# Peptides against a protein of PDB entry 3WG5, part 57

Target 1, 218 residues: chain A of PDB entry 3WG5
Amino acid sequence: LAKNIVYVAQIKGQITSYTYDQFDRYITIAEQDNAEAIIIELDTPGGRADAMMNIVQRIQQSKIPVIIYVYPPGASAASAGTYIALGSHLIAMAPGTSIGACRPILGYSQNGSIIEAPPKITNYFIAYIKSLAQESGRNATIAEEFITKDLSLTPEEALKYGVIEVVARDINELLKKSNGMKTKIPVNGRYVTLNFTNVEVRYLAPSFKDKLISYITD
Target 2, 218 residues: chain A of PDB entry 3WG5 as posed
Amino acid sequence: LAKNIVYVAQIKGQITSYTYDQFDRYITIAEQDNAEAIIIELDTPGGRADAMMNIVQRIQQSKIPVIIYVYPPGASAASAGTYIALGSHLIAMAPGTSIGACRPILGYSQNGSIIEAPPAITNYFIAYIKSLAQESGRNATIAEEFITKDLSLTPEEALKYGVIEVVARDINELLKKSNGMKTKIPVNGRYVTLNFTNVEVRYLAPSFKDKLISYITD

## One batch from the design tools (peptide; made by RFdiffusion4, then SolubleMPNN)

Design b1_p12_3_s2 (from b1_p12_3, 8 letters changed)
Fold by OpenDDE base, seed 5:
Structure b1_p12_3_s2 (fold): chain B 218 residues (1-218), chain C 218 residues (1-218), chain A 12 residues (1-12)
Amino acid sequence: as target 1 above (218 residues)
Amino acid sequence: as target 1 above (218 residues)
Amino acid sequence: SDGIELEVIGAA
């Protein structure tokens, strides 16, 4: 029986248009090879809202399931990373990771203080993050509180509150726990049941450009 | 004789992945309507290097000429905006605009001080900006100095040094001056001679999302 | 010169 392929790729650092390119490249490779899924190991402090929206859209347009895995321990899906996770087919977190802190900002002042977003922008992102949560059948109240309270959660809390689907220490545990789960959003208009029985795991290395951008943004 | 169409659109604010979406949308509309060209009125302080690289790539993949016009007076194609301009088929600037200041940074510290890019990153962008200048037949020495000296130029200096092709006060003067010019880079593998005789100018409005992002990033 | 400005819509 031809082993179904699961791709694993890493996205680390700030969310940017290059992060979009990384997502697009990784998902495209997995789509081309008719993978069962792609797992994106995500570690981000946040980034650009626009890049985030494009990444979410790219994930939602994926021909295969995209699993966001907040990994390794100490990693976060902070800010923009939370939106990306909420826009994906499945969210996993490793123990010792975090998710949340989604308050939109206009940037940092010269003194490093946050320039607060105007209420209209904040309200837009509240509506947006709630829509992602609702569409994925995740906790929309907590999604709102990621903004309104700048809430951050542990994996255990996020699982408990129905923000994420899996807590897993590694890829093998993730595959084991997520096997037989339905995607939280449709793939090509259908909710897919993940089949991680007899899979081959293939790692996608960052391109030279990907490494450089991560080095620029780290 | 069916009037050839020239599209005009505005891109203002920081260069982001949403700015990529704006470029992509605008160019796509112009491509769909078989426009003679699209003029992008650009005013940017800079932004993400990754977004910039994607925008450059999108421009280079355009089926029609993309003219970057630094406009209005007081506008700049600073930092990432300079790379975008150098990656385009034609650069114009309005009097009282600027181009340059391309030194890569890692960001701003909490005290608002620039976090300097490591030499490897700086050298990468030097090579990249020089490649854009060389491919477009523009001044690669000045392109390097946009980084190494953080050089900024007036339209008159930029024209004099062979960084840009046109100084124009408005769209009509731009069309008049650029009529009969060859694109500095190929369109579909060929250098195109611009024909702005008997054109209809059509303005593309920013989408609601475009306006919101510009409002978020301004 | 706003180079690679990493606007983090970051967590505070």
Scores: peptide ipSAE 0.029, ipTM 0.303, DockQ to the pose 0.295
Fold by OpenDDE base, seed 3:
Structure b1_p12_3_s2 (fold): chain B 218 residues (1-218), chain C 218 residues (1-218), chain A 12 residues (1-12)
Amino acid sequence: as target 1 above (218 residues)
Amino acid sequence: as target 1 above (218 residues)
Amino acid sequence: SDGIELEVIGAA
């Protein structure tokens, strides 16, 4: 019986134009094989807003469900990572991970101090993050507070407040807990019920280009 | 035979938090009456990004189709207005209107000069506007150029390039031309075919609060 | 640790 395939890939580090290429490549591979889903193991401190929005769009255009999984323990979906998660079909977190801290900044000064974004910038991203939360049926009030209070949450808090859908220790627990859930946003214009009852897990490796750019940006 | 109802309302001036209240009120009224659609006659030079994104989200969450109609002749959907349009279920323009000029700015200096947004800001909105275009099956390349080239288009150009769906002189021509079209984004998770074959047009007036705030912001 | 340049549409 042809097993439903679930792809798993890792995206780590700053969100950049290269991170977009990774998302696009991974999702495209999984789309070509008509996978039940792709799970992206995400660990990011944030990054560029432009790259983030392109990634969100690429996820929203996916022909298959994209699950963002904040993994392993100690990882974060900080800043841009939170936006990416809120734009996805399902959010999971491992114990000991974090999500939030979404306040926009213009950068860092020479002394390492944050250069604050003007109010209009902050307001824009408040509207954007609230949009992502509402479109996905997640907590838009907390999404706003990720910016206005620079709030960061544990997986247990994020689940409690309806920011995320699953807390799972590993891929097997994630598949078990998410089986039978509906996607929080549509796939090809339809909300999909995830079917992980007889799946084969396939891991995608980073390309050579992926490895090289990670080395340069680390 | 119970006529399908189409609501028509006007939103004019700068996009602000108050403009969100107008959109929300108008859409809510039309939702309550299970209208076939609401048409928003839009004339805006732009406004706040935060309010814009909240409006886009409110449209995307609508239980009924929301048609953005750049009207009357001489009106524009400039800047924030273009984003709102690109987030909607259908875009129409009257002859002699414009759409585009979406380049983000930080504001105006004391001498009236534009304070340019830093590259990251511009890049973010490039990603966002491309997202809206792609989600709605509209021209994402032109959507990007609304920012990167500060491009503005006529209704005929916008139609030609696949930015908008209809050019119409009035509400009656709009209803006639859009009848049988599918929405460019889903309504309640489904693409809806517009049925304007036996409709009653109902005009919504601005509230007293709407009029007062328009007067203060003009 | 480059901050999210989450930035404004000043849609003027």
Scores: peptide ipSAE 0.043, ipTM 0.308, DockQ to the pose 0.199; fails the geometry check
Fold by OpenDDE base, seed 2:
Structure b1_p12_3_s2 (fold): chain B 218 residues (1-218), chain C 218 residues (1-218), chain A 12 residues (1-12)
Amino acid sequence: as target 1 above (218 residues)
Amino acid sequence: as target 1 above (218 residues)
Amino acid sequence: SDGIELEVIGAA
């Protein structure tokens, strides 16, 4: 029986336009190979709102399921990473990871203090993050609180509150637990049931450009 | 006689993936209308290297000449803005503007100090910026010094050293001075002679999304 | 112009 392919790729660091290029490249490879899914091992402290919105859109336009996996232990889908996760077909977290803290800021002052976004901007991102949660059937109240309370959750809390779908220690446990789950958003206009019963896992390496930019952004 | 169209658009603030979207949208509009050129009034303190590289590539793929105009007085094409300028078909600067300061950094520390890029990254961007200068027939030594010395130049210095092509106070002076100039890089595989003898200037407004992101990024 | 950064948690 022909094996389904599941791709695994890592995205680490700040969310930038280069992070968009990584998502686009990885998803495109998985689409071209008609993969069952791609798992993005995400570890991000946050980043640019614009890059985040483009990444969310690229995920939503994917021809295959995109699973955001907050991994490894100690990693986070912080800030922009939370929006990306909420825009994806399935969210998983490893034990010892975190999600949340989504407050839009204008930047950091010279003294390292946060420059607060004006209410109009904050309200825009509240509406946006709630929209992502609602569209995916995830907890919109908690999504709002990621901004309004700068809330961060453990995997167990995020699962309990209906923010995420899976807590898994590794890729094998993730595949096992997510097998037979429906995507939380549509793929090509339909909710897809994940089939991980007979899969080959393929790891995607960062390109030379990816390594260079990660090397630049780390 | 049918008037040639020259578009003018403004891009202000940090170079991000959204700045890429602005460049792409503006250039696409000008391409669709078979404009003689688009002038981008650029005012940027810098930004992301990835967004910068994508913007440079988008400019290089343009079906029409893209003129980077550092404007208004007091504006800069700093850091990423210099790379964008060096990747464009023509660079202009208004009096009282600046170009340069291109040292790659990993970011800012909590205390606001610059985190220096490792030598390999610095050397990559030295090679990249020199390539942009060489491909455009601009001063590659000064382009390197924008990194190695964190050099910034006035419009008069930049013109004198062969970094830029035009110093102009306004759009009308820019059109007058650049009329009959060849593009410094090819358009559709050929160096184009600019024809600004009988032109209509059309200003492009930022989209609602552009305003939102500018409102978000200002 | 403060690019809306989504809070970079752990931006040292």
Scores: peptide ipSAE 0.075, ipTM 0.357, DockQ to the pose 0.143; fails the geometry check
Fold by OpenDDE base, seed 4:
Structure b1_p12_3_s2 (fold): chain B 218 residues (1-218), chain C 218 residues (1-218), chain A 12 residues (1-12)
Amino acid sequence: as target 1 above (218 residues)
Amino acid sequence: as target 1 above (218 residues)
Amino acid sequence: SDGIELEVIGAA
């Protein structure tokens, strides 16, 4: 019997190989419990492309729907967060959040200025982000503009442009609005219809390891 | 012949397992070239404790002096950055930078509020940060207060309190001021006297991999 | 293998 359980976990900060470990842990727990879905409350300014690609792959390999929820208000799914969201089964955003700004850079110069990527790398990420959008049935033109124009969108704009599926103020509204939606990418080769009728919400606390690590991010 | 080379590399953003990869790569390159030192221009709001501890260990295992330079102006060595700095062979800060704020947290709640660490974890990091300060001959009382008071210091205060060794506006001033200083921790079991007389400064660009990942963190 | 960085829009 599929447990009418939805897991909720938080991922905050830069996308790295540790963020991959968090995604992997959280998704694995939810998979093991045969949850209806996991909601990842995402707040990221961006991060590493390799970690991002691994996270996208981990989401795509998930045995359950992975919902990326840009939350709380003030949070962003910036850059790597946008790619992760576009690679997920459903995207939600809270009011007062943002998505986009996906420009590939070589890093920051000593003065804090962006070191531009060569066109070949920019074009690689344009192709990649467009593929994520296309695979998920989301707006690939806007996905490209997240790079080419460094476009950042409000939740309402992102919804309007077909980048995201839900604007929700909280988990309860998210569950209500996403109930009956199909996943934007397949789960085990099938597009799943989400069933959030009478679900138990289980918050995944950071592991001791996750907690220990967040202790020093202040 | 030890090359009169000083490497300079940038590490910006949250401390994660990827930040470890950057530290490892940069230090390894400088080790391979038998550089006089590597300067890591650090700008971090904090990060992961495990990654931080691994980075500290990687610095302590370095075959060459690793100088943490909080740079440019406006940068910080916050939280994990403070621990990394305290674990390094020399700390420098540019004017208008900060160091400290090392309070351990469990993460952020759904409303963005800090989830406090239990006293046991706080006490663990107090012990750890004090050990780093003591091992490096730096102010362990202030290191404790980085946690207990969430203390953040200016470069001048940090220098005054014996948390850091150098305030420098740029790499040239840093090299000038740190020339003839002994490392605050050993290099291969020996405290090294830095020799920055007529050194070649080599900037390490982000690798193609480092560059590709920085493309999506926008 | 070189770790590619993506722009971090400041978590200030």
Scores: peptide ipSAE 0.052, ipTM 0.331, DockQ to the pose 0.119; fails the geometry check

Design b1_p12_3_s3 (from b1_p12_3, 6 letters changed)
Fold by OpenDDE base, seed 2:
Parts: structure tokens; C-alpha cells; sequence
Structure b1_p12_3_s3 (fold): chain B 218 residues (1-218), chain C 218 residues (1-218), chain A 12 residues (1-12)
């Protein structure tokens, strides 16, 4: 029987316009092949709000389920990464990863100190992150606290509080645990039940451009 | 008689954290030498909101008057550049320059289209730009319209509407016209009357790092 | 951790 396809791609580093391009490219490939889903292995300290919001929108417009997987151990979905995760169809975390610390900042001063966002901007992102949580049926109170308390959670805590859906050690465990789960947001207007019973895993490699940009931003 | 010093420095390109470093370096040099003022020749299409807000704050904390001069002809103080100008002690424009187009954006999509800022962010920057205008005794209605109408003004219009203080063709004309003007915001808690009757003009060159970053971001 | 950074770029 023809195997259903699950794509796996990696996104690492700061969230930028280039990161959006990577998401778009990866999701587009998976859409073209009518994949059962795409899993994005995410490891990010955060990044640009604009790129983050674009990525969230691109995920929401996906023709297939997009699973954010905070991976490998030691990785984080920090700041912008948390928003992206909350905007996705399913969130998974590997043991030893983290999610949260979503306080909006204007950036870093010359001395490396954080320049705080004005209250109006902070309030915007509070409303935004809460909306993402609510729309996805996730814990909106904790989502708010990712900002107001700069809260960071372990995978176990995030699962416990209803922020994420899966704790998985690897792709195979993720596929096993998420099999039969419904997406937390609609795909093409419908909540999709994931079917990972007979799937081929296809890894998408970063392009040369992806590697170059990652090298420059590291 | 010992000549009073006026520093002149150039800032060109996108407003980034590096641009903040340039502002800080230039202003610091002028402060150390107890200059009468520093003139920043500004040519920018815009840039990061965080860097912009940091630059505004750095200007407001300056121990000496900081004059923003939109220069040379063909230059603009677009978007972030307008905020920086409105936060400064005096604004001048050369003929053939522009100011405005301050609509906040989240960035550019993959196709180069603008990703619009959410209303709450837009409203934040409306309040912010109006506050800068009000604090500096400039036209707050026009400042708002820089966002709401994406308004861009000629030097003559900007002068007419009370957005800027001087139209000048070159540094010498700027010094002549601004001589005896009061700063639009305080310097060390006091409005300063500019004295350009017997000044030495000292040009600050970009550092090697400044040149390298400009080359990479161009 | 890099916070959410906002950009204000002109509509041009």
C-alpha cells in the first residue's frame, strides 16, 4: 500500500525573514506532495516579531498539518518560537527542552541590556499570544504568563498545563504518540485527525542559502 | 578666542543596532569635547523600531544639542528616520529631501510585500510619534498622519507645517540659520540657545566597523 | 533569549 508521507525539517537559530522563507519552502514542499504532515524540528532563542507573525500566518494557511517539535534535547522554543508553536497544529517537545520567555523587547542596547517594549506593545503581544492559545485550545493563562512573568516551562510542565500536546524523545515516538490526535487548529477549515500508522519519513535538508545564512547569523 | 566646536557625522542606511552604536559613538565624542552641538547628516529608508527608540532615547540623554539634518539632496528621513528626527533637538532638511512615511510594519513577506502591523502596534506608534512631536513643540497632527496616511513631506512643507525648524542647502547655511535658535527639547533639563557665530566644524568619519557593516547591509 | 523584536520600516 502506498505509504503516507511525513516530512521532517529543521529550523535553528534566530527567527528572521529568512526563517520565514525556510518555513514557507518546507511547508510548500510538503503541500505539493500531499503529505500527511510536516514536522518542524525547532530550536530558537527568538527573533523578529514580524517574521514570527508571518510564520504563524503561513502555518495557519498550510494545506497540511504543521507540527512544531522542540528538538533536540537542549533546544528551546524561546520567545518568538513559543508564538510559532502556539500558532501550529500540534506542539511536541523533547525531554530537556524548554518553551516560553515571551516578553517582547525592542532589542538590545549597546551594553547588551534588553530594551523593554513599551506597555502598549507588551499589551498587544499579550492579546496576541492569548488569542493563539485560545484558538488552538491551549492554556491562555500560561500563554499570558510567558510574557507577564517571562515564564519558561519544561516539556512535562507544558504538557501538564495544556500548552503542548506531546512529549517525545525522537521522531518515531512523536509519530506514535501523535497518531490519532486531532490538530489543535483547523487545516483547510477542518480539524484533522493525524494518521501515522504507515508513513514514510522524508527529511528535508537545508538549502545552501539556508546554511549560509545560519552561518552568518551564528 | 577659542572656537566653539560643532561636530558633523553621517548616518546612512537602515536603522539597526549598529546605527545606535554609531549615534552613541558620535554623540559621546562630541560630549567629551564639550561641543556646541553635533549635526547628524541622516539618510535612511527606515529600520528597526527597537534601534530607533534607543537612538531617540540616546539623543534625549545627550549632554549637547543633537541636530538631525536630512542630507544630501535625494536623502530621506523615512519611517524610523522621522521618529529619530522628531526626538532630536533640532531638525533640518536639505532641498530635495523627504520626511515621513512612518507606517509601522512587521516587515516584508517573501514576495517583498509589506506585512502590516496589527492595530494595537500601529496605535502604539501613533501615540509614540505624537508624544515626540508634542514634547518637541512640533506638529503632532502631521506626525500622526505620517502613520495614518503614510504622509511624506518636502522640506518646505515640513517647515510650513511646523514639523522641522530649518531648510538648509549645506552645513554652513544650517549653522547660519540655526544660530540663535532654541532647542526643541531640553539639553540637561534646559532649552539651549544655539551659538554658531564662531565655530570650528569637525567631521567625524565612520569607523572601519561602520564601513564594513554598511557594506554588508547594503 | 532574543525577545520579540519589532521593526518600523517605511511603507516604501
Amino acid sequence: as target 1 above (218 residues)
Amino acid sequence: as target 1 above (218 residues)
Amino acid sequence: SDGVILEVVGAG
Scores: peptide ipSAE 0.056, ipTM 0.505, DockQ to the pose 0.587; fails the geometry check
Fold by OpenDDE base, seed 3:
Structure b1_p12_3_s3 (fold): chain B 218 residues (1-218), chain C 218 residues (1-218), chain A 12 residues (1-12)
Amino acid sequence: as target 1 above (218 residues)
Amino acid sequence: as target 1 above (218 residues)
Amino acid sequence: SDGVILEVVGAG
């Protein structure tokens, strides 16, 4: 019986154009092998809005389910990471992780103070994050509060409020708990029921370029 | 007679947080040596709005005049580069350079198409670019059209329309033409008359980190 | 909190 493949890849650090390249590469590999899904282990403080939007679009255009997994314990899907998660087919979090803090800022001043985004920008991202939540059948009120209150949630809170779908300690627990779940958004126009029975887990390594970029940006 | 020092530094490529670090380092060196001015040779296609705003703020907080020089021939101060220039104490351009194309975008889609910014964001940057032009006594109408019409200008046009102050082929011609000009914005609350008589020109090299980042981002 | 940066990317 042909083993269904689930790919696992890690994305850590700031969301940039290079992060888009990682998502694109990883999803493309999984698509080419007709994987059951790809799990992206995400740990990010946030990053660029343009890169984030491109990543969301790439996920939504995926031929296979893309699962965002906030991992390991101590990791976060902060700011841009939350948008990416809300745009994905399934969200999981490990215990001891966080999600939220989605208020857009224009940057940091020399003194480390936040340069606030104008209301027009904030309102754009409120509309955007609410759309992602609504499209995925997730809590749009909490999604808005990720911006308006700069709210951050634990995995247990996020699950309780209907922001995420799974709390799992590791990949095996994630696969077990998400088996039989439907994707929260369509894959090629159809909601997919995840089949993680008799799966082979394959880990994708970062490219040399990815390693070099992380080394320079860290 | 103590020679007045003018520093010259180069910034090339995309506007990022690393570009901010370059501006900060270069301006700080020139401030510490009580330079008459620093000239930044700028060649950029644009970049991040946050980094741009931070750079503008750093320039406006400078203890010495910061001159943006679009150089060499073929270079541009495109998008974010125009904002930086408009926020500076003096703008110069070499023949065969360009300035403008300031319409904000959210990024590029997978097919290379521009993801348009919503009107709210565009309007924010219209207000911002107009404020920079007004504060510097430069043409605010053209500054707006850099966005609304995605206008790009030659040095001769930019000079004619009161966007820039100098057209110069090289540093020596720039110093000669700008000698005796007043800064377009204050330095420590005062408009400074540039004194480029009997100046020593000192070139600042990129740091090792700057070279590494450019190598990776190119 | 990495700011959601709206890039003013100049069309190349």
Scores: peptide ipSAE 0.079, ipTM 0.372, DockQ to the pose 0.623; fails the geometry check
Fold by OpenDDE base, seed 5:
Structure b1_p12_3_s3 (fold): chain B 218 residues (1-218), chain C 218 residues (1-218), chain A 12 residues (1-12)
Amino acid sequence: as target 1 above (218 residues)
Amino acid sequence: as target 1 above (218 residues)
Amino acid sequence: SDGVILEVVGAG
């Protein structure tokens, strides 16, 4: 039997318009090859809300399952990263990672202090994050608390509370544990059962542009 | 039996005078073809109040039903978008979308902070949004709270509270669920019963001008 | 007349 392809790519750093381009490129490649899925290894402190929303839309428009994997140990899906994860077909976390802390801000003052968002903006994102959780059958109460309490969770807590679907140490364990799971949102209008029994894992490298931007923003 | 035509068009981005032109063009095309309805896929963060009010008037003057559909997942009918929706013949939302956050502002300061509207302006829009809700038989209390509490809702909440009429994943589900519904406001002085049993869906593309403006404003 | 704005802007 021909091996199904699973792509793996890394997205690291702040969420920006350039991060959207990375997601779009990676998903497009995997779509073109009719991959079984793409796994995005995500490590982000957060970033721009507009870029985040565009990324969520791009994931939800994917012709194939998009798995967000908070990896490696020490990584985070913080703030914008949590929204992206909640908008995806499956969330996995490695041990020693975190998710949450989703309270929106207007920016940072010159002294590095947070400029708080007005209630208008905060309430908008509460509704938005709750809708992502509800759509995906994930814990909307915890999703709200990611904002209202600025809550962050461990992988074990996130799994226990029904925020994520998988805790895995590496890609092999992720594929093993997620094999036979249904996507948490539809792909092309249907919930897809993941089949990772006979797969070829293909790693996508960042483009030259992706590397350069990461170098400038870090 | 000859298929009834339903038009579908997208309006994305900030609400401006150019957005009015898009609404007007799309509705006019659908009117000329005696369409059963037009569905506008709306994704907006808001925009100008004057343009919003003109769009509401144009919708209410339509010779055919105008359905506002907050789509795709991740989209919003934020601020001005909520007013437009409340002024329309039927509101639908996709899972993972939001509606609300309607408090008027005067603009943004140089530091990105909101310049609050004076009570006079806020009270004007409270009265206006309540009138739209009342006219359409929708929840006027929640409509007021979209301003006074800067409230935003999920599709499920909005449906539950009687703000919207349909939650649908795609156009096919929307047509199925809205089939046999009466418009929430009159068309040519009469409440219309939607008939989507035998329809041809026609997609309208943005004009060259529409594409160019979207490119400049994003 | 300075136009009233109905917009949501957020960063996270």
Scores: peptide ipSAE 0.056, ipTM 0.337, DockQ to the pose 0.111
Fold by OpenDDE base, seed 4:
Structure b1_p12_3_s3 (fold): chain B 218 residues (1-218), chain C 218 residues (1-218), chain A 12 residues (1-12)
Amino acid sequence: as target 1 above (218 residues)
Amino acid sequence: as target 1 above (218 residues)
Amino acid sequence: SDGVILEVVGAG
């Protein structure tokens, strides 16, 4: 009997190579247990392009559905977080969260001002984000506008525009609302219908290394 | 009497925001003591563009000469390290080190392959690196070729081509050879003639935080 | 919002 297990893990902060390691670890645990899905509670202002692309690829390679859940209230899937979400099997947001603001940058100057990326970079990431949206059956026009207009959306707007699939206050509501939904991208070449009836929810904690890195980067 | 002090500090690993903090801390200590100069022993494969640009700016804002010393043998000032060096008051290299390979990238894919930057990014960094070379009176053609040809140079070649000012086996030889040299960029609007006659060498150690980050990122 | 950050990394 496929163990009716859903994993939940938290990923918070800037998207880095370490964030990739967290995604990989969490997804691997869930894969090993043949979980019905893993829910990643995401709160990120953005981060590195490479880590973001690697995370997207890791999600796409997952043997189980990966649900990105922008949580808790006040959290965001900003910039890199939006790409990750758009590359995932299902996107959920809690009320009071945000998604978007995907303009690529070279970084921040000493005074905190943004160092703008050249137009060709913008175009590269426009093509990339549109590809993610199109492949996942999400709104590619809005995905582009996350870059071109630096647009940020509420959960309600994101749902309305077809960027995300679920608005949910908590894990229980998320499971309830996403039950019976199909993944927006394939799992092992097949679109999976989520079965969250009678599931055991297992929370994964950060490793010691995860806690240490958070302590240092905070 | 201006205290005849020269500080020496080590910066190793990827160029990140933390590396900026190290540069800032080390330079600030040396500034506070009105040091004759600070020597940064640099060993880096490269890193983040923003951190690199901020480090360059921090060096340019320094109240004292900042000498980048690619050290020890086997070390490199690769990519971001080259920009930092070109933005500094004096560049030295130990025998058996390298400089160059400055092609900007978006990052590394999961398989370790390079994700290429769009041509406009390349052009932006060409303009930037050439500006650093020109402002410091160094070889702007070679600086460009560090990007366009992904060129890497030995210390002897770099000296020959006018990329660097000193080849030195150790701190003592560096001080000896650089004594009486003018900085390649101004300090407080003036080109400084280095006076390393009868100097006290003070070594700065990594902070606890520096050691912890190195432990986590290694 | 932290933008997608590029890298200047050597082929080391």
Scores: peptide ipSAE 0.036, ipTM 0.552, DockQ to the pose 0.686

